# Designs tried in a protein design run: peptides against a protein of PDB entry 5Z08. Part 49

Target 1, 168 residues: chain A of PDB entry 5Z08
Amino acid sequence: RQKDEWAKKTSSLMKQLDWFIGEHLGAMLAAEELGGPVVGELMEIDPDDLSAGFNAHGKLKKATSQPDLDRRQRRIDDIWGPQDEQGQAHKRKRGADEALAASAEMRDLIEQLMNKLVEAGGDNSATYVEIPRESAAARFLVRSKVAMFHPNDARRLRLVDFGRDLDD
Target 2, 222 residues: chain B of PDB entry 5Z08
Amino acid sequence: GLPRLIDAIEEASKIPAKRRQTPIKPTIEKLTTHLYTHGASPDSLLRLADLLTLRNHLDQASLAAITRNLYPSSTVSDEVVLRFIGALGHGQLKPTLALQALFLRWLVMVYHLLENPGVLGQVYGVLFDLLDTAAIRPQLCHLLALVTRRKHVRPFRIQAILTLSRQTGGDPNLTGLLRVFKNYYPEIIVGDATKGRASAFKHPDPQWRQHLDEIQQRRSEA

## One batch from the design tools (peptide; aimed at target 2 Q122)

Design b2_p19_3_s1 (made by RFdiffusion4, then SolubleMPNN; from b2_p19_3, 12 letters changed)
Fold by OpenDDE base, seed 3:
Structure b2_p19_3_s1 (fold): chain B 168 residues (1-168), chain C 222 residues (1-222), chain A 19 residues (1-19)
Amino acid sequence: as target 1 above (168 residues)
Amino acid sequence: as target 2 above (222 residues)
Amino acid sequence: ERERLLTLEEIYQRLRYSA
C-alpha cells in the first residue's frame, strides 16, 4: 500500500519532469548550444557585450580579430538575415530538432546520474557518469546545483548528494 | 467567462463595501473557482495584477484568495512581474506586507513561467534593498536566490548581507542567500554568519506546484 | 523508492528554479 503510493507519486513526478524538460527547458538548452542565451543566466548581455563574444574563460573577448566578428555577424545574419521561406523552414526544423536533441540529452543524463547513484551503494567514486562532451544540458545541471563535475576531470559528472547538503 | 468576472470585481473595487448594492464575495468565489480550474490568461493575469497591487476597496481576504489561486494558464509577462515588484515596500498606497509576502511567494512559484526572467535581474537592486523588511524577507531571499547572477554579486551587497545577518542574529534566509553568492565567488568568506542553519529554499507549496503543472500541461495539449 | 522520490523532487525543483 504505502510502496504503491510512493510508486504512483514517483511516476507522476517523472511525467511532470519529462514535460518540463521537453516543453520548456529543451528549447532553451538548444538555444544555448546554438550560441544563444545561457539557461539560468540573466542574459543582461549588454548588446555591446553580446557583439564582442566571450572567450573560453567566459570573459568578454576584446573585439581584436576580425574573423570572430565575421563568424558572429554570420551567426547573427544566420539568425536575422533575410531568409527565404525555405531557409526559415529549415531553421525552424533545425531549431525543433535541436530542442528535441537537448531534451533527450537532459533526460538521459538525469537518468544516468540517478542510476549511478543507486548502483554506487555509497561509493562516491562510482557515482560519476562519463559525458562525451560538455553540453548545455550538462552545464545546466551543474548551474542548477543538480550535478557537479569531478574536480580533476570535466568529463565526469555526478549527482549532488542532496541528503548531505541538507545537513551541512 | 473570466473577463466578465474581472469586470464585475473591478467595478465593485471602486466602491466601499458598505455602499455596494450586492455582496462581492460570491463573485470572488466564482473567480477563484475559475482560476483554480482553468488558470488565468496573460491578459486576465495583468488585470488581476492591477486589482491586487493598486489601492482599491477590496478586502484583504479577497485579495489573498485571488493571489492563492493566481495560476497562470500560459506565460507571465514582464508587465505583470513589474506590477508585483512595484507593489513592494512601505508606501501608504502599497499593499499590506502580508499581501506583499504572498506576491513574492507567487513570483517564486511561477518563476519558470516568466516570458523574460531577466526582468527580475533588472530590478535586482529594488528587491535587494528590501531585505531589511522582516515581514517579507523569507520570500524575498528565496526570490533573490533564484534571480542572483554573477553581475549582482558585488562587494557592497556581500557586506550588506553580512551586516544584516549579524543584526538579525543570523536569519537562515540571509545565510541561504549568502550561500548562493558563494556559488559565484567561492572566495566569499561566509564567516560566523554561516554557522547557523541556512534555508534550502524549498518550493513553498508542493500542492500548488502540482496543480500549476496540470494547468500548464493542458495548454500544451490544446 | 522513497529516496528516489525525494531525489526526483529535488532535481525537479532545482531545474525549475534555474530555468
Scores: peptide ipSAE 0.522, ipTM 0.574, DockQ to the pose 0.422
OpenDDE base, seeds 1, 2, 4, 5: peptide ipSAE 0.514, 0.522, 0.524, 0.509; ipTM 0.544, 0.571, 0.569, 0.406; seeds 2, 4 fail the geometry check

Design b2_p19_3_s2 (made by RFdiffusion4, then SolubleMPNN; from b2_p19_3, 13 letters changed)
Fold by OpenDDE base, seed 5:
Structure b2_p19_3_s2 (fold): chain B 168 residues (1-168), chain C 222 residues (1-222), chain A 19 residues (1-19)
Amino acid sequence: as target 1 above (168 residues)
Amino acid sequence: as target 2 above (222 residues)
Amino acid sequence: YAKKLKTLEEIYKRLKYSA
């Protein structure tokens, strides 16, 4: 009886999470991957701040050297700038595909992070998931305090142990 | 091409149906066929948004047919979005509530193609204040479910949904929207009156989605 | 099961809080 209730609650929560990731978060993550606004931090990015670009951690880059700004601004302009009809169509397919991809990456990362936490049996060193790239999904998990990067390896991500915080 | 069809419809829209020398229906059918096959460019989309949202002499069936075939071939600009948002509500100069429901459904289906999804967040209050309009509430709740961010979830809006949910006998769309709000504020007590079935806000038309994807893909290959 | 559910709840809460 209790197991069935837990299974039902878990299934319900998973469906809600899948909807949230796929229908609500995926588009935002795709926008971030495409150089749009960073999910959760700078919702009101001044256009001037957008021009400064974001560091790998999703923070506004300080106005350092002009050339990297131009490349990123080109990417932002390539994403959000007036593109010809062909460029815009490619971007949109890419955007929809990126939304699906970002949603899938987020879902897969969460699943891997949870599985590694269970498999590690309390060994923190075994809880890390290897990520092929620093994705918007991975960054968002870190910003949301769901996951943490390995201090010495940004390709290794672990789930934050909520068990210690939930029992206190 | 599409621009010439739009020109013909724009001119016909200025004239009452009884005074038109030629029936507009064949031109509307050509337009909808073209839209179904090729979609609308950003420029054409703006012109069509004006035809759909501004008061003219086009019949409701024609306007609905255009809206049902309003496949963007490219992105949807803020200007196009704002035309549809501006067309919402009870004003005498506004489109029918049935057509407004189609506009909201369209915005849901093209949400991922918006140039700036944030534009809907900026008009969140306008959308939210229309929740009392039963005829558009299902699509409006779905759109709000996509648009809602933490900044929009305010105590007065929580209370407004709860009150409206009680008044409507627990509209599943309002319960669905309240569930989205509860995502941001888990402490929101969904009272017993809201224990009803919540809408899952599924895509309103899977066939339309598939066809949109095909249109979007063809332009990526050209 | 309880740990998995609690973990999912917390993940979901944090994702929502940051979105």
Scores: peptide ipSAE 0.447, ipTM 0.724, DockQ to the pose 0.327
OpenDDE base, seeds 1, 2, 3, 4: peptide ipSAE 0.427, 0.433, 0.445, 0.419; ipTM 0.720, 0.711, 0.733, 0.710; seeds 1, 3 fail the geometry check

Design b2_p19_3_s3 (made by RFdiffusion4, then SolubleMPNN; from b2_p19_3, 13 letters changed)
Fold by OpenDDE base, seed 4:
Structure b2_p19_3_s3 (fold): chain B 168 residues (1-168), chain C 222 residues (1-222), chain A 19 residues (1-19)
Amino acid sequence: as target 1 above (168 residues)
Amino acid sequence: as target 2 above (222 residues)
Amino acid sequence: EAEKLKTLEEIFQRLRYSA
């Protein structure tokens, strides 16, 4: 009975996690992989910085004058304006494919990290998962304090021991 | 059962408190106890959503108590969601802003139980246009943080958040929402002034979540 | 199983906090 309750709870939580990864996090991770924003970085957002726009290098242009609301809207509309329907469809499809890939990678990585923790039986050296690349998913797990890189090998990732952090 | 309690409250809601033959408080307490123990079925949720969102003679304390115990035993239908969304904003026929904040908090806490999470994405504009309403902004930003997809992150909305952030002196909830936007479009320059502590949009009530999970599990066993 | 659930809860909480 208790085992069955824990199994049901685990299954329910896994479904919630899968939804969160697939429907929320995957798109953000895909954006990061495509040279987008870093997920979970404290992005300091100044409205004045948005109004200044980005240079070709992604750096904020110092706006010397307060652009009127209409100029800001036009510039935003020029940056985000309707791309050709075909270009938008391709960009949307690519974005969806990347979001699916990022979601799958994150899900697989979490599963591997959990499995290795269980298999290691307390041997910290055996808890590391080898990652094929430093993905947005891997970086996000580290930034979120879910995982840690091996100090000498950035291709090795382990789950953070959450039990120790509660007693400290 | 729950339907009979709802029937009694529906009938009482049609009558001003001063003209009621019986006090409603004991029936509300029975309802909230039942909801806490068993949750609400989809049909009961719809009826309760009507009681909460439509103008009636129920007192604010009773409405708040029902909302705080509005545990779904199952899924939450689009119809239930739309009742709560329709109740948002200013107007003499709308619930109080305090109650609207509780509705938004509820939607955040049950978001994972929506039959169609996309329904909130369809009404995204309606939600977004309410960000100027300070009393509901914290919960509204949290809900929008959950709902926001790339399709919603538009130039005019970016500019609207930025403008409102300046006007509010850097509301941390707006900064949090703008961070969510930046997750879809990194080129959103978010300058130094919102160095303010962005809201992390943590679950509003961990105990409520745990109790909801317990109610949801009992259904999976039935 | 209980440990797995606790681990998943913590993972999910940290991911949601950071996203």
Scores: peptide ipSAE 0.491, ipTM 0.576, DockQ to the pose 0.349
OpenDDE base, seeds 1, 2, 3, 5: peptide ipSAE 0.479, 0.479, 0.483, 0.472; ipTM 0.553, 0.590, 0.539, 0.448; seeds 1, 3 fail the geometry check

Design b2_p19_3_s4 (made by RFdiffusion4, then SolubleMPNN; from b2_p19_3, 13 letters changed)
Fold by OpenDDE base, seed 4:
Structure b2_p19_3_s4 (fold): chain B 168 residues (1-168), chain C 222 residues (1-222), chain A 19 residues (1-19)
Amino acid sequence: as target 1 above (168 residues)
Amino acid sequence: as target 2 above (222 residues)
Amino acid sequence: YAKKLKTLEEIYQRLRYSA
């Protein structure tokens, strides 16, 4: 009975986590991978930086002239106006595919991190997951204080031991 | 137990303070102590949500005290959420804006316990249309930051935030919400009106969070 | 089971707080 309730609670929480990753976090991570804003950075985005936008390399364009409010509205209208149905569909599809990929990566990484923590049986050296690349997902887990990199190897990621942080 | 305390408060809420035979304060203190120690079950949460959101004769201090101690021992149902959302806005039958701000803060703090977080996404328009209400805007922006999905980020809403940001002299909470929008659409040009420090939407009360976690843990062990 | 649930909850909370 108690085990079944715990299994139910775990399943419910997993569904909530999956929803959060898939419906919220994945799109933001995909935006980060595409050179958009970094997830969870206290981006004190200087308004001047926000107004300047990001160049193709994710770097802030220098705000030159006061972008006329009307030009901004036009750009919003141009961005959201009837673009050719094909171009918008392709951009939406690509964005959706990237969001799905980022969601899957985050989910898989969390699962691996949890599994390694369970398998390690208290051996901290065995808790590391090897990551193929420093992804937006991996970076976000570190920024969120969910995971930490190995001090000498940025390809090794481990789950933070939350039990210790509760006793401190 | 908690149900009996709620019963007593429900009955007292029907009677003006001047006509009550017994002071309600001791019962409110017992309720808040119980809530702090054990939290509220889903059924108790619904009853308390009705007490908090429906017009009654409870004083604002009592309502605020209940809200500040409204720790869920379990999940938060859609019905409970909808009671609080339905209590938002202007009107003679609505709770005070100060109490509405506490409700929004509560929703932020318990967002992870919602049975269906998507329910807030369904009422996104209702929440968004309240952004002009300055008294609730900080907490409302924080809640919207949690709730916002790509489907909610629309041109008219981007423009509405930009316009409101200009009108408010660059409210940091609106700038924070625009940043959330920009996560979905990096091409959003945040106007000069957003020249302010964006709110980071930090957890409103870390101590409340910790205490909630303790209550939630006890449920997992029971 | 308890440890897994607690770990998942903490992950979920930290992710939501940071996003």
Scores: peptide ipSAE 0.461, ipTM 0.538, DockQ to the pose 0.365
OpenDDE base, seeds 1, 2, 3, 5: peptide ipSAE 0.445, 0.457, 0.460, 0.445; ipTM 0.416, 0.542, 0.540, 0.400

Design b2_p19_4 (made by RFdiffusion4)
Pose (drawn by RFdiffusion4):
Structure b2_p19_4 (pose): chain A 102 residues (1-31, 98-168), chain B 214 residues (1-190, 199-222), chain P 19 residues (1-19)
Amino acid sequence: RQKDEWAKKTSSLMKQLDWFIGEHLGAMLAAEALAASAEMRDLIEQLMNKLVEAGGDNSATYVEIPRESAAARFLVRSKVAMFHPNDARRLRLVDFGRDLDD
Amino acid sequence: GLPRLIDAIEEASKIPAKRRQTPIKPTIEKLTTHLYTHGASPDSLLRLADLLTLRNHLDQASLAAITRNLYPSSTVSDEVVLRFIGALGHGQLKPTLALQALFLRWLVMVYHLLENPGVLGQVYGVLFDLLDTAAIRPQLCHLLALVTRRKHVRPFRIQAILTLSRQTGGDPNLTGLLRVFKNYYPEIIVSAFKHPDPQWRQHLDEIQQRRSEA
Amino acid sequence: SEKRRYITLREILQRFIHA
């Protein structure tokens, strides 16, 4: 099957993203850098792992967030995540993976 | 003759205007004239794109003059297209929004000359996420309308464009893009973009006809 | 599932590069 290539591509791309978060983004967020990188990654991992866990239930895809988390603000500003409209302490990913003809 | 002019603009591009041993306006005009007559080669286009995209000491009037006369001879590379795509939106590295509107207008006018038009499809999300920026929205919509293929019409983008249409009170450029979206998915709840400058299109065609000569 | 993960990561990365 062609499946593990979609796995190989994902494991490879995950590493490239973590590299970018650690080398470039954490430092930007500081203005320590290492702390910002770890929390951004944990948040993205939690965000992505849940979006698929719901499959169809669009309502269950929110993660609890500290009050003034800069990582969530960046993710929302970059249009990769969205706050819940009723309260801003839960967050979901934008669902890039959903496709009508997937 | 053209590379020499670019070499001069590149050097002047590195130092402030008052420290220049010569006014640059005469040299900018020579470049503008040469581009009007002969077009820009693929390599010259790349160098000009760097000058238009990177932060330098060139003034706005000079950059706009260059952009307006950026008729390609032959083709447009991905290297050139991506530089203009990276120049879009807000950020300290990026050019003014006015120049960005000119670049987007230019990409529409030269869309048929791209060596790899699919490259715009590979950055579709970068273009789309910028629709909120009103200063460049009309030009963004026209380019997105040319670039949209079925694979790009995803539910999250459908919803985002509908929300933006409602919040802006109904931008006709957004509804024009939604029309293109509906062509791929008629299930969707319901300006046919014209060429932005016909004279520029005509002048480009004249310059491009030289490619048939040998 | 793996296809969706890949697409999501790619879209995130492109958006970070151009953030």

Design b2_p19_4_s1 (made by RFdiffusion4, then SolubleMPNN; from b2_p19_4, 14 letters changed)
Fold by OpenDDE base, seed 4:
Structure b2_p19_4_s1 (fold): chain B 168 residues (1-168), chain C 222 residues (1-222), chain A 19 residues (1-19)
Amino acid sequence: as target 1 above (168 residues)
Amino acid sequence: as target 2 above (222 residues)
Amino acid sequence: EWAKKTKMLEEILLRLQYS
């Protein structure tokens, strides 16, 4: 009886999670992945420039490359370009597909993180999921304090142990 | 109903308190009670946002009371959000900084109800440029922590936060925001500025959240 | 085990909805 109630509650929460991811998060994550135009300052800085790090004053140590202005212009043109009916339908479809992909990625990542934590049996080293890329989903989970990167490897992500006081 | 209460307050807001024939306080209390019980529709939210953000003759206590009870019964439109954002900063026509802090806190608490959360990302620069305003910085950093995406994390903004952090003696809210930036680019070496105490950006009011959830659930059942 | 999963899901949902 109690196990069945917990199973039912878990199932209900999973449905709520799926709904929340699908209806709310997917579109936002997709928009981040698509690199929607930053209204105002046009300068995309190359991630490689960010990897060079900042000094104690927040200045970039080495600039490697200028941002590819052409990719940004395409994105702006894709967002603000002429609304031909066919172009809008394709754009809506593409946006929907990207939202679905982002939702699926987020859902899968959460499931993997939960499963790894359960399987690890208290071994913190075994709780890490290897992520194929630094996705919007992964960053969102870290920002939300749902997940944490490995201290030495940003490709490894673990679920935050909510049973431990996060104050440690 | 709520529209009639708003009508009465709108009319009263045009008149200095000393020239009002009827005290507005009972009407404000009725409004806040109604908002607490039922929340505000999108249309009512817009009207209330105008009352809160535009210069009028309402007293600060009344404005604060309305803001503290500003439970959305549904979604929050871009227009409502932009009213509150437009009310931020210094100026004689702007609301008090104390009221602005309440607006930012409200935006944090209703962020999940925005029709388009991306609207805040579009005004990210406006929000970011207000970080030097100490009175609103705690709530502003919290809102920015929610709004920040990879596209917003730029070297000049990192430098700006670092500079401001030094000038403020390491404000925990700025340190918290830098940690959010680092979540998008873990490889960024930000120096010693992130070693200090950082704000965790916890929900500002758990009771308010719970009550909001109850209001939102009633809508889904109707 | 189910109780732990349920609590984890609850906390995940709360954190995701707040963010």
Scores: peptide ipSAE 0.397, ipTM 0.551, DockQ to the pose 0.388
OpenDDE base, seeds 1, 2, 3, 5: peptide ipSAE 0.395, 0.382, 0.391, 0.385; ipTM 0.565, 0.453, 0.563, 0.442; seed 5 fails the geometry check

Design b2_p19_4_s2 (made by RFdiffusion4, then SolubleMPNN; from b2_p19_4, 13 letters changed)
Fold by OpenDDE base, seed 4:
Structure b2_p19_4_s2 (fold): chain B 168 residues (1-168), chain C 222 residues (1-222), chain A 19 residues (1-19)
Amino acid sequence: as target 1 above (168 residues)
Amino acid sequence: as target 2 above (222 residues)
Amino acid sequence: EWKKKTKMLEEILLRLQYS
């Protein structure tokens, strides 16, 4: 009975995680991979930095002259205005595909991290997952304090042991 | 048990305070103590949501005390969520704005326990249209920050936030919400209206979170 | 095992949501 309740709760939480990743994080992670804003850096981005936007390298543009509020409104309208249906469809499709890919990567990475921690049986050396690249997903997990990089190897990621942190 | 306490409060809620035969405060204290210790089942949550959201003769202090102790022992149903959402905004039959702010704070704190988090996305427009209500804006922005998806980030909503941010002198919560929008669309030009500190939308009450986790763990162990 | 997994998932979700 108790095992079944835990299994049901785990299943429910997995569904919530899948939803959160797929519906919330995926698009943001994809944006980060495409050189957009960093996910979860709710750091006090100086509003001036936010207004400057990001250059092609994802770096903050120097705030040039205050574009007139009307020009900004026009740009929003131009960005979101009826672009050619084909161009918008392709951009939307590409964005959706990237969001799905990022969601899948995040989901897989979390699952691997969890499985490695469970399998390690207390051996900290066995808890590391090897990551092929420093992805937006990996960076986000570290920023969120869900995971930690190996101190000497940025290709090794482990789940934070939440049990120890709660008991301390 | 909790159902009997709710029964007593429901009956008392139908009667003006001056006409009650017995003081309700001791029963409210028993309820809040029970909620703090054991949490509320889905069925109890629904009944409590009705008590909190429907016009009755309960005093604001009692309603606030119940809301502050409204720990779910399990999940939160769509029906419970919709009761709280339906209670938002201006109207003679709606709860006070102070109580609405507590409801929104509660929804933020229990967001991870929703049976279907998508239900909030379905009522996104209703929530978004309330951003002009200053008294609930901080908690509303926090909830919207959790709920916002790419499909919700639309030009008219971007413009609405920018306009409202200007009108409010750069409310940090609006700036925080606009930052969430920018996560989906980096090209969003944040006007001068977003000059200032953005809210980080941190958990409103870490102690409440910890206590919720303890209640949730006990259920899982039972 | 399921208890541990549940606790991990809960904490992961919390940290992801409030990061």
Scores: peptide ipSAE 0.426, ipTM 0.558, DockQ to the pose 0.384
OpenDDE base, seeds 1, 2, 3, 5: peptide ipSAE 0.424, 0.420, 0.421, 0.406; ipTM 0.565, 0.554, 0.557, 0.396

Design b2_p19_4_s3 (made by RFdiffusion4, then SolubleMPNN; from b2_p19_4, 12 letters changed)
Fold by OpenDDE base, seed 4:
Structure b2_p19_4_s3 (fold): chain B 168 residues (1-168), chain C 222 residues (1-222), chain A 19 residues (1-19)
Amino acid sequence: as target 1 above (168 residues)
Amino acid sequence: as target 2 above (222 residues)
Amino acid sequence: EWKKKTIMLEEILLRLQYS
């Protein structure tokens, strides 16, 4: 009975997580990967603002100097800039595809982090997930204090143990 | 619909309770029921924020009831956020501290729906300077724990928290906020005043969160 | 195990929503 209740609650929370990642976080992570603002610093970037590009600090570049748009910003402009109906559809599709990819990456990373923590059985050395790159997803998890990098290896990420009393 | 309910409440808010031709309670109940069922659009949120934050003739129970049911159906604009932030602090024209605490709690619970979370970072100083106000400190510390970034963690603010922690006998919310600061600067010596129990800043209302998620999910499906 | 997973998910969701 209690196990079934916990299983149901876990399932419900997983659905909520999937929704939050897919419907809310994915687009923002995709924007960050494309050189957009850092997740959590995102102003409502009007698609028109996305077209203006982001500077190295994730701030909207003013639309003026087209040439120095970072390759990522050109991609954003190419994705979000005013194009013909067909171009807009392709841009929307590409944006949706990037959001889906970012959502999947975040979801998979969270799942790996949780699984490693459960499997480690208290061995902190075994809790680390190897990440192929410092993704927007990985950075976001660290900023949100969901995960921590290994002190000596930025390619190793672990879930924060929320069960440890913050007093340790 | 919701706009008509807001219209009726706006008109009623201009008139002292004793001079109203019609009791507002039934209209407030209809509003809160509607908000609970459907949430509030961005436009409706702005209007409701004005009703909640501006001085009017609405009773505190009605204002609290609206705030407790203030589920966004979509995002929360900077303008809405700034209305609530502008309502904080001491002053004759400010809402009661009890209502301010509810506003801060609301901001915590809807933080993930802000169109621009950075807006709170821009007003960080305003929020931080209110930490001495005991009545709102728990929710304020929670909000600051969410908003705090490295740029906000300054020596003078560290010292201010330490001083206030000593003065308050080690408020667990201040200790919790200082732990957030320490995450950005591990070298922060948390003096003896912070050896106390820290707040974990758990979600204030899990049921409210769940209901908000249900409202938000209906929007994504529409 | 399910309890631990539930607690982790709750905290993950909270922290993600607050960031």
Scores: peptide ipSAE 0.418, ipTM 0.570, DockQ to the pose 0.451
OpenDDE base, seeds 1, 2, 3, 5: peptide ipSAE 0.396, 0.391, 0.412, 0.398; ipTM 0.453, 0.446, 0.525, 0.385

Design b2_p19_4_s4 (made by RFdiffusion4, then SolubleMPNN; from b2_p19_4, 12 letters changed)
Fold by OpenDDE base, seed 4:
Structure b2_p19_4_s4 (fold): chain B 168 residues (1-168), chain C 222 residues (1-222), chain A 19 residues (1-19)
Amino acid sequence: as target 1 above (168 residues)
Amino acid sequence: as target 2 above (222 residues)
Amino acid sequence: RWKEKTTMLEEIYQRLLHS
């Protein structure tokens, strides 16, 4: 009975996590990978940097002249306006594909981190997952205090031991 | 048990405080103690949501105390969520804005326990249209930050936040929400109005979270 | 094992939600 309840709770939490990653986090991580805003960081984006906006390549545009309210609205309308149905469809599709890829990467990374911690049996050296790159997913997990990089190796990531932090 | 306490409070809620034969405060204290210790079942949670959201003769302090101790022992149903959402905004029949802020804070803190988080996405427009209400804006922005998906980020809403941010002198909660929008659409020009500190939307009450986790763990062990 | 996994998942989820 208790095992079944824990299994049900685990399944429920996994579904919630999968939903959160897929429906919320994946798009933001994909935006970060594409040079968009960093997820969860209060980057003190300098107000001037925010006002300048990021170009489609995530590069800070030089603060040109105060775009009149109308110019901002037009630009929003131009961004959201019917671009050629094909070009918007391709951008949307690419954005969706990138969000799916980022979601999968985050999900897999979390699963690996959890599995390594459970398998390590108390050996801290065995808790590290090797990451192929410093992805938006990896960075986000660190910023969220879910994971920590190895002090000497940024390719090694471990789950934060939440049990110890509660007892300390 | 909890159902009997709720029954007593429901009956008392129908009667003006001056006409009650017995003070309700001791029963409220028993209820809040029970909620703190055991949490509320889905059925009890619905009944409590009705007590909190429907116009009755309960005092604001009692309603606030119940809300602060409204620990779900299980999941939160769509029906419970919709009771709280329906209670938001201006109107003679609606709870006070202070109580509405507590409801929004509660929804933020129990977001992970929603049976269907998508229900909040369905009422996104209702929530978004309340951003002009200063008294609930901090918690509302936090909830919207959790709820916002790409489908909700629309030009008119971007412009509405930008306009409201200017009008409010750069409310950090609006800046925080606009940052969430920008995560979906990096091309969003966050104007001078967002020069201010963005809210991080941190958990509103870490102690409440910890206590909720303890209640939720006991359910899993039972 | 399931308890530990559940606790980890919950904490991960909470930290991700409030980051």
Scores: peptide ipSAE 0.330, ipTM 0.517, DockQ to the pose 0.389
OpenDDE base, seeds 1, 2, 3, 5: peptide ipSAE 0.317, 0.328, 0.322, 0.314; ipTM 0.518, 0.500, 0.521, 0.373

